Peptides against a protein of PDB entry 4N3Y. Designs and how they scored, part 26

Target 1, 83 residues: chain A of PDB entry 4N3Y
Amino acid sequence: ETRDQVKKLQLMLRQANDQLEKTMKDKQELEDFIKQSSEDSSHQISALVLRAQASEILLEELQQGLSQAKRDVQEQMAVLMQS

## One batch from the design tools (peptide; made by RFdiffusion4, then SolubleMPNN)

Design b1_p11_4_s3 (from b1_p11_4, 8 letters changed)
Fold by OpenDDE base, seed 1:
Structure b1_p11_4_s3 (fold): chain B 83 residues (1-83), chain C 83 residues (1-83), chain A 11 residues (1-11)
Amino acid sequence: as target 1 above (83 residues)
Amino acid sequence: as target 1 above (83 residues)
Amino acid sequence: LVPELLARLDA
């Protein structure tokens, strides 16, 4: 009968709405996770880039130093040969 | 009347179910995004780590070379002083 | 090298 049908539909509607709210909550949690995860990854990547940057600078300095040392030795050798 | 109430509830139920399906779809898309994004970030981080690693090795080699060069020059100077 | 890394990051 119609009365029982109404009650059944009301129950189904409540169940559907409950599930909807749960799913929406889960979605929100995933969005929050994405945001947090993305930020964490970004920070980590930035740190690695900075470290690589520092290493590169140091490499260049060492290369310059080594080249200069080579030149200095060559010059001193030339002086010795002339003396 | 009860008949009209039934029709109203049926409509509401359809709407709720439609929204539920949409939300579930969105959730799935977010999950897929998280998976893909995480993989991409992981690969990128790994690449940076490897590069930093390579740079570090090169730095160590240059440092060793420079130190050795310094020692060699000092030894040669000592020989000159003794001759 | 660093600019290259940054380029890859931004790509």
Scores: peptide ipSAE 0.047, ipTM 0.378, DockQ to the pose 0.143
Fold by OpenDDE base, seed 4:
Structure b1_p11_4_s3 (fold): chain B 83 residues (1-83), chain C 83 residues (1-83), chain A 11 residues (1-11)
Amino acid sequence: as target 1 above (83 residues)
Amino acid sequence: as target 1 above (83 residues)
Amino acid sequence: LVPELLARLDA
């Protein structure tokens, strides 16, 4: 019967629309997630780079200290040899 | 006593060197971590982009289906009105 | 060294 067929098609239309809306929502959530993830990663990497820079500074300072200590030992050895 | 001072300085030198080596190791580990993290993030984002593209395709297909269903309902309604 | 590290990330 035509009326029944129309009702069936209307139901199918509603179901299709519901699925469409769900898909649209899911897509938006994915886009938001990608954006947020990218930003978070960027911030994390930046912070880690700063930490690496700090380590580099410390390394340089330690190298200087090591060189100075070496020189000091050599100087004291020279004094010792003279005595 | 000079000899004792030399021994002390030699110890300090060894300790400084140990710290230097540790710092160098830590720095390298940081660099490795940053590199790995960046690569992982890149791969993850790429995969998510592909998924978003798939969702977009599905959305388009659903939109077409919805339009067709709408037209079908309209056609059946026209038939009903004629009877 | 840090600039070099960043360069490696971009490579």
Scores: peptide ipSAE 0.062, ipTM 0.508, DockQ to the pose 0.133
Fold by OpenDDE base, seed 5:
Structure b1_p11_4_s3 (fold): chain B 83 residues (1-83), chain C 83 residues (1-83), chain A 11 residues (1-11)
Amino acid sequence: as target 1 above (83 residues)
Amino acid sequence: as target 1 above (83 residues)
Amino acid sequence: LVPELLARLDA
């Protein structure tokens, strides 16, 4: 019966369209998520890199301080022994 | 009093060394975290991209199906009108 | 579409 067949096909068409719309929405959401995730990660990593760089500078300062302190102690010990 | 001064400097040296060790540890932890975070993010993004690609393929399939369904309905309607 | 998506990531 052709009439019934047409109705069935129309239903199938509607169902297909619904699936298409859903898939399009899902795809867009994924794209948006990827973009946001990438940006957030990039910013976070950049911040952490800067923090690491600051720590590196501090390390160098501490190393210099330690070396100087060592020398100071040695000099004071020498004075002590001479007195 | 030189003896007391030496003792004080020795303490300061130990404290400086402790601080240095702590800073070195912190720096290493940051570097490890950055590396791990970057790798995790990269993998996650890659997975999501693949998912998006799959969705794109499905979209194209659905579009083709929809077009075909539309044509089928139109053809059936024509037959119906002719009968 | 994927290349376009990747381009958006750089935006």
Scores: peptide ipSAE 0.062, ipTM 0.512, DockQ to the pose 0.115
Fold by OpenDDE base, seed 3:
Structure b1_p11_4_s3 (fold): chain B 83 residues (1-83), chain C 83 residues (1-83), chain A 11 residues (1-11)
Amino acid sequence: as target 1 above (83 residues)
Amino acid sequence: as target 1 above (83 residues)
Amino acid sequence: LVPELLARLDA
């Protein structure tokens, strides 16, 4: 019956619209998540880079300290030999 | 006493070297972690992009379906009016 | 080598 068919089509239309709206929302949420995740990762990486940077400075200081300590030991040995 | 001082300096040198080696290892681990984290995030983002892409295709299909359903309903109504 | 690390991240 034609009228029943029309009602069925109207229902299908409403269901399709509901699905469309949900999908649109989900897509937007995904895009927002991607954006936020990218920003969060960027910030986290930046923090870790700063930490690595600090470690590099410490390494340089330790290397200098080692070199100096080596020289100091050598100097003390020389003093012993000369005494 | 000079000899004792030399021994102390030698110990300090060993300790400094141990710390240097540890710091070097830690730095390398941080760099590896940053690299791996970046790659993991990149892959995750790529997967989410593909998902969003699929949703976009679905949206287009649903929009087409809605348009067609609307036309079908209109056609059925026209048939009813003409009958 | 932080500059090199950053360069690698940007690559």
Scores: peptide ipSAE 0.062, ipTM 0.506, DockQ to the pose 0.170

Design b1_p11_4_s4 (from b1_p11_4, 9 letters changed)
Fold by OpenDDE base, seed 1:
Structure b1_p11_4_s4 (fold): chain B 83 residues (1-83), chain C 83 residues (1-83), chain A 11 residues (1-11)
Amino acid sequence: as target 1 above (83 residues)
Amino acid sequence: as target 1 above (83 residues)
Amino acid sequence: LVDELLERLDR
């Protein structure tokens, strides 16, 4: 019966469209999550990189200071042995 | 005409189902991407944290070494002035 | 070391 088939197909179409809208919404939410997560991770990594850079600069300064201190002590000892 | 309506609705249903399958596939791909991206970012951040920790340990060692070197020099100079 | 960290950030 053609009329019954029309009614059945109309129902199936409505169900398919409802599922489609739901899936499209879920997809949009995932895209938004990816965007937000990427920004958060990028900022976190940048902060860690900056911190590492600051530590590296201080490390180099301390290494230079220690090396110079050793040289200064050696020079002073040499002067004392000369006198 | 009922027959024409049935034909039209069958076509619309096929189109809707095709779009639904495509959207569901896209959603799955995004979920897989989120999973992979999260794992990659977690490993990257962990590596940076470990590196920063190693630098911090070395920094503390150098600071202690420099401070001790200063104290040693001061003590040696005091001994020399006593003799 | 800094360059290596920056490289990892830019990946």
Scores: peptide ipSAE 0.033, ipTM 0.375, DockQ to the pose 0.136
Fold by OpenDDE base, seed 4:
Structure b1_p11_4_s4 (fold): chain B 83 residues (1-83), chain C 83 residues (1-83), chain A 11 residues (1-11)
Amino acid sequence: as target 1 above (83 residues)
Amino acid sequence: as target 1 above (83 residues)
Amino acid sequence: LVDELLERLDR
């Protein structure tokens, strides 16, 4: 019966639309998650890079200190040998 | 006393070197962590992107289905009105 | 768009 078939098709259409909307929402949530995750990772990486740079500065300072200490020892040894 | 001063400086130099080596190790570990973290995030993002693409395909299919369903309903209604 | 189509169908 045609009328009943039409009603059935209308129901199916509404159900399909509900599924479409749900899927659209899921897709949007996924995209938002990807975006947020990327931003979080980027910020974390940036922070870690800054920390690494700080460590690099410390290393350079230590290297300079070690070089100076070596020179100081050498100088003191020279003085000692002359005495 | 010069000899004692030299010994002190030598000790300080050794201690400084130990700290330098430790700091170098820490820096390397940090760099490795950053690299690994970036790779992990990249892989995760790629997987999520693929999932989003799959959802997009589904959405397109649903949209086509809905459009067809609408046409079917319209056709059935036309038949009904003629009967 | 789909909602619009459904609205038209329900008329």
Scores: peptide ipSAE 0.068, ipTM 0.499, DockQ to the pose 0.019
Fold by OpenDDE base, seed 5:
Structure b1_p11_4_s4 (fold): chain B 83 residues (1-83), chain C 83 residues (1-83), chain A 11 residues (1-11)
Amino acid sequence: as target 1 above (83 residues)
Amino acid sequence: as target 1 above (83 residues)
Amino acid sequence: LVDELLERLDR
């Protein structure tokens, strides 16, 4: 009876150890996943920020060009009216 | 001749304006995408962090259980040896 | 460590 109880407890201990090892592995995999995901996201966001900044520069250039073009048209209209 | 030039410049101005509007839209879409992506990533990371923390608690509990189980087995072995 | 203890108990 007592021997059977000891054997049962030994088995339970083994099962607990197996679960512990599995959980430790799972935890490590999660940590690795979080790290990799964070790095990937950071890189993607950085790239998109740079792209947005480039677009901002382009917009400013276009605005300046539009203003100049407007002035050019007005100037040429004045020339036309004098001809 | 001058009239034709004015008409050409007016068309160029219209084209530039169209491009400006398109670029403005694209910029806004990029900003929206970055915002949404950041929020999604933040939520996912937060969820995974909580999961990892839960696993940590479980591991600690299992370790404690294993230590206790070991003591229990050893105690029962002592009882067995005395019987 | 746990594995070593289990091994000892299983002897």
Scores: peptide ipSAE 0.062, ipTM 0.494, DockQ to the pose 0.016; fails the geometry check
Fold by OpenDDE base, seed 3:
Structure b1_p11_4_s4 (fold): chain B 83 residues (1-83), chain C 83 residues (1-83), chain A 11 residues (1-11)
Amino acid sequence: as target 1 above (83 residues)
Amino acid sequence: as target 1 above (83 residues)
Amino acid sequence: LVDELLERLDR
């Protein structure tokens, strides 16, 4: 009876240990996944930020160009009116 | 000529603005995705940690039980030897 | 630690 109990407990202990090891491994893999995913996403975000900044610079340049072009048109119109 | 340039710049400005808005939206979506993913993973990790801790408790209990069972067997053996 | 405990238990 007691011997059977010991054997049963030994089996349960092994099962519990296996479960614990598996759980710890799964946890570690998940943490690694999160870390890698975060790094990948961070790099992607950085690239997008650079793109956005480039677009912003372009917008500013275009706005300045548009304003200048508008002024040029106005000046040309003024010259025509003085003819 | 200048009028055409203005129209061209206006178009380019619209295009640049659209690009900027799209990029900003994409960036925000990515950030939201990362946040959500991180939260989901964090919850999953927490669940796994709890499982591991439960397994650890079980292991300790089983070890104690095994030790006690071993002692019980030894005591029974001693009684038999004294017969 | 668990492995060490299991090893001792198997002795």
Scores: peptide ipSAE 0.074, ipTM 0.460, DockQ to the pose 0.023

Design b1_p11_5_s1 (from b1_p11_5, 4 letters changed)
Fold by OpenDDE base, seed 3:
Structure b1_p11_5_s1 (fold): chain B 83 residues (1-83), chain C 83 residues (1-83), chain A 11 residues (1-11)
Amino acid sequence: as target 1 above (83 residues)
Amino acid sequence: as target 1 above (83 residues)
Amino acid sequence: SFLEELQSLLE
């Protein structure tokens, strides 16, 4: 009966609508996740870059200190040899 | 004694050098980590973007199907009313 | 919206 067919089609339409709503929600959640993930990664990388830059400064200071220490050792050795 | 001072400075120099090497290693590991993390995030985001695009296609198909279903229901209702 | 229209159709 046509009436039964209409009812069936209405049910199918409801099912399709439910699936559409779910898929739209999933899409939105995915977009939000992508955005959040990107922001989190960006912040984490920025923090790590700052850490790396701090390490660079430390390395430069260490290198300078080592160079000075080398000179100090050489100077002391010279004094010792002159004694 | 100057000789003892030289020995002390040599030890300090060794310690500083060890620290320098360790810090350089740490810096390299950090840079590698940043690079790897960035690549991992990029790949993950790309995969999620593809997933979102697939969802978009599905949504479009669902919308078209729903529109057709609506027309089908209306057509069947018209037939029913004419019966 | 499409969803609102669809809801109205189903009611």
Scores: peptide ipSAE 0.055, ipTM 0.469, DockQ to the pose 0.027
Fold by OpenDDE base, seed 5:
Structure b1_p11_5_s1 (fold): chain B 83 residues (1-83), chain C 83 residues (1-83), chain A 11 residues (1-11)
Amino acid sequence: as target 1 above (83 residues)
Amino acid sequence: as target 1 above (83 residues)
Amino acid sequence: SFLEELQSLLE
């Protein structure tokens, strides 16, 4: 019957609209999550890069200091051998 | 006393070397962590992008379906009004 | 909008 058919189609349309609205919301949340996740990871990685660079500077300073200390020990040993 | 001075410098050298080795290890671990974190985040973001794209396709299909359903309801209503 | 039009049709 035509009237029942119309009512059925209206129900189907309502269900489809509900699904559409839900999916639109889910998609937006996903896009927001991707953006936020990317920003957070970028900031964390940048911070770690800076930390690694600081460690690099420290290593270079230590290497130079060790080289100088080695020379100092050698020099002091030479003095000791002369006495 | 010179001998004691040499012994002290040797101890300082040993301590500095220990610190250098520790710092070298820490730096390497940081670099490994950055690399792994970047790879993990990249994979996660890629997966989410694919999911978002799938949702986009679904939304487009739903919109087309809803437009067709609207036309069908209007057509059926016209039939009903004629009877 | 499309959704508003759809809602109006269903009313």
Scores: peptide ipSAE 0.060, ipTM 0.471, DockQ to the pose 0.025
Fold by OpenDDE base, seed 2:
Structure b1_p11_5_s1 (fold): chain B 83 residues (1-83), chain C 83 residues (1-83), chain A 11 residues (1-11)
Amino acid sequence: as target 1 above (83 residues)
Amino acid sequence: as target 1 above (83 residues)
Amino acid sequence: SFLEELQSLLE
């Protein structure tokens, strides 16, 4: 009977519409999640980069200082040997 | 005393090296995490897109079917009224 | 939107 067919199709249409709406919502939420996650992680990485850069500069300074300190000790020893 | 200075700087140098190495490692791990997370989510979104597309097609088909079903009912009623 | 139009059609 055609009336039953109409009722069935109406139900199916509603179900399909609900599914489509849900799927679109889920997709959008996932896209938003990725966007936010990427931004958060990017900022964290940036912080680490700055920290690494600071450490690298410090290492260079310490290397210079260490080398100079060694030379100073050697020079002091040389002076003592001359005394 | 200069010897003490050297020892101190050597310790600081080692500490700085350790920190730099750790920071670089952490940065790399975070970058890898983002890359992997992005890929995983991208695939999930793609799956949802396909699902949404399928639902959209179904909706169109159901709309056509529903419209036709309604017309069929109306035509049947018209025939009955003529009898 | 398409979904809104579909909902309206079902009403």
Scores: peptide ipSAE 0.047, ipTM 0.431, DockQ to the pose 0.036
Fold by OpenDDE base, seed 4:
Structure b1_p11_5_s1 (fold): chain B 83 residues (1-83), chain C 83 residues (1-83), chain A 11 residues (1-11)
Amino acid sequence: as target 1 above (83 residues)
Amino acid sequence: as target 1 above (83 residues)
Amino acid sequence: SFLEELQSLLE
């Protein structure tokens, strides 16, 4: 009968609504996760880039020091040869 | 004496070179890690974006279904009121 | 919203 059919449809509607709300929540959580993950990765990469740049500075300093040391050795060897 | 000084400087040069090589290796490893991490994160985000899009499709289907169900309930209720 | 309207219909 019509009354029974209406009640059945109302139940189905409630079930569908529950599923819709669940899916909406799941989608939102996924999008939030993507955003957070992306931001975290970006921050990590930025920090690591700075560390790499610090290493670059150290390398430049070491290269300069090595070059100077090499020159100093050469100069001292020249003095030694003259003696 | 000069000979001893030269030997000392040569040792210092070798030590500095060892440190330079180590630092160069460390920097390269860091840069490789940054690159790999960035690529991995990018792939993960792309996959999750696709999942979010799939959820969007499901949501649209559910919304359509719910709208239809709502209309069906309203129609049946109208019939009931007329009886 | 759609959900609010749907809920009101079910009440």
Scores: peptide ipSAE 0.055, ipTM 0.472, DockQ to the pose 0.027

Design b1_p11_5_s2 (from b1_p11_5, 5 letters changed)
Fold by OpenDDE base, seed 4:
Structure b1_p11_5_s2 (fold): chain B 83 residues (1-83), chain C 83 residues (1-83), chain A 11 residues (1-11)
Amino acid sequence: as target 1 above (83 residues)
Amino acid sequence: as target 1 above (83 residues)
Amino acid sequence: SFLDELKSLLE
């Protein structure tokens, strides 16, 4: 009868509300995760870019050193040939 | 003597060249990693955003259903009270 | 999913 139907609908309402709240929470957590993940990735990439730039500086220094060493070898060879 | 010095410098040159090549490779690998990581993160974030949007749609539907259920309960209660 | 089932029930 009507009374029983009302009770059923009330239960369904409570269940629906519970699920709604759960879903809202899940959505919020997902959004928070996305935000945090994006920020973490951004920070990581920035740090790695700096490392790459440091390597660039090192490469330049090594290239300079290599060139100088080559010149030194050539100079010493010239001296040796004159000996 | 000079000959020995030249040999030492030649060794240093080879070592410097080896280190240069190694560093160049390491830099390239780092750059490749950064690029790949960034692309992967971007794809993941996009996918998660779409999931969040799907949840948004579901939430709206559930809210509508909940409101309707509430109205139905109220209507049935009114009928019951008149019985 | 449960949410889909609930949605269908409320429709």
Scores: peptide ipSAE 0.073, ipTM 0.476, DockQ to the pose 0.032
Fold by OpenDDE base, seed 5:
Structure b1_p11_5_s2 (fold): chain B 83 residues (1-83), chain C 83 residues (1-83), chain A 11 residues (1-11)
Amino acid sequence: as target 1 above (83 residues)
Amino acid sequence: as target 1 above (83 residues)
Amino acid sequence: SFLDELKSLLE
């Protein structure tokens, strides 16, 4: 009958509303997660880039130092050979 | 004496070379890590974006359905009140 | 809001 049909429709509507609210919450959580994840990754990568750049500077310094040391050894060998 | 000094310098040069090689390796590993991390994060975020978009579609469908259901309930109530 | 109106309808 009509009364029962109305009550059935109201129940269906309530169920749909529950699903809607749940989905809205889930969507918001996903958006927040994406934002946070992106920020965290960006910061981590930036930190690692800086670390890599520091290593680059160290490498350049070592290369220069090794070149100089090589020259120094060569000079000392020349002195030794003359003695 | 000079001979001992030369040997000392050669040892120092070897030590510096070892450090250089180690640092070169470490730098390469960091670069590889940054690349891999960026790719992994990009893929994960892309997947989550798609999931969020799917939720958006579902929300739109639910809203439309709920609006229609509301109208249906109102119509049925009108019928009931007339009986 | 839509949800508030929906809740009122279901009362």
Scores: peptide ipSAE 0.083, ipTM 0.466, DockQ to the pose 0.025
Fold by OpenDDE base, seed 2:
Structure b1_p11_5_s2 (fold): chain B 83 residues (1-83), chain C 83 residues (1-83), chain A 11 residues (1-11)
Amino acid sequence: as target 1 above (83 residues)
Amino acid sequence: as target 1 above (83 residues)
Amino acid sequence: SFLDELKSLLE
């Protein structure tokens, strides 16, 4: 009868409400996860950028040093040939 | 002597170059990871949004049904009281 | 909220 229908619908409503609440909660948690993950990764990338920049500067310095060292050796050899 | 210095600097240059290349590669991979992860999560959120919307609609339908069922029961009782 | 209203309706 109709009373049983009401009971059925009340149960269904409770179930639907529970599902809605869960879904909304899950969505919110996922959004929070993305936000946090993005921030963490961004910081990690920034750290790697700094490291890359430091290495680049080091390479430039070493290239200069290597070139100068090569010239110094050549100069020494030139002096020896003149002696 | 200077020749040894050159050899040392050449080694250091190679090491620095390797580190730079690795760092750049790692950075690129991390950026790719973020991009892919963000896309995947975005799709998952979209799916949850759709589910939430479906549940919300269901709740509205059930509320209507429940209200109508309640009215039907009340109507039936009113008829019985009049008999 | 909407959900709170739904809970109240079910009470």
Scores: peptide ipSAE 0.059, ipTM 0.424, DockQ to the pose 0.036
Fold by OpenDDE base, seed 3:
Structure b1_p11_5_s2 (fold): chain B 83 residues (1-83), chain C 83 residues (1-83), chain A 11 residues (1-11)
Amino acid sequence: as target 1 above (83 residues)
Amino acid sequence: as target 1 above (83 residues)
Amino acid sequence: SFLDELKSLLE
């Protein structure tokens, strides 16, 4: 019956509308997630870059220290040999 | 004694070298982590973007479907009223 | 998915 068909179509319309609204919400949430994720990643990476840079400085200092220490050992050895 | 001082400096040199090697390793690991993290984020975001795009297409189709369904309901209603 | 199924149903 046409009446039954109309009712069926009305139901389908309601269901479709509900899904449309849900999908729109999901899309928005996804966009927000992407944005937030990108920001989080950016901040984290920046922090790690700074840490890496700090390590670079430390490495340079250690290298210099090692070189100096080596020289000191050599100097002390020379003094010892002169004793 | 100078001899003891030399021994101490040798120990310090070894310790510094160990620390240098450790720090170099840590730096490398950090760089690798940053790279991997960036790649992971990029891939994840790309996948999510594709999903969002798919949702966009679906939303458009649903909107069209809803419009058509509405027209169908109206048409069927008209037929029913003519009966 | 249900959404895809619904889309197909409406098409």
Scores: peptide ipSAE 0.083, ipTM 0.476, DockQ to the pose 0.035

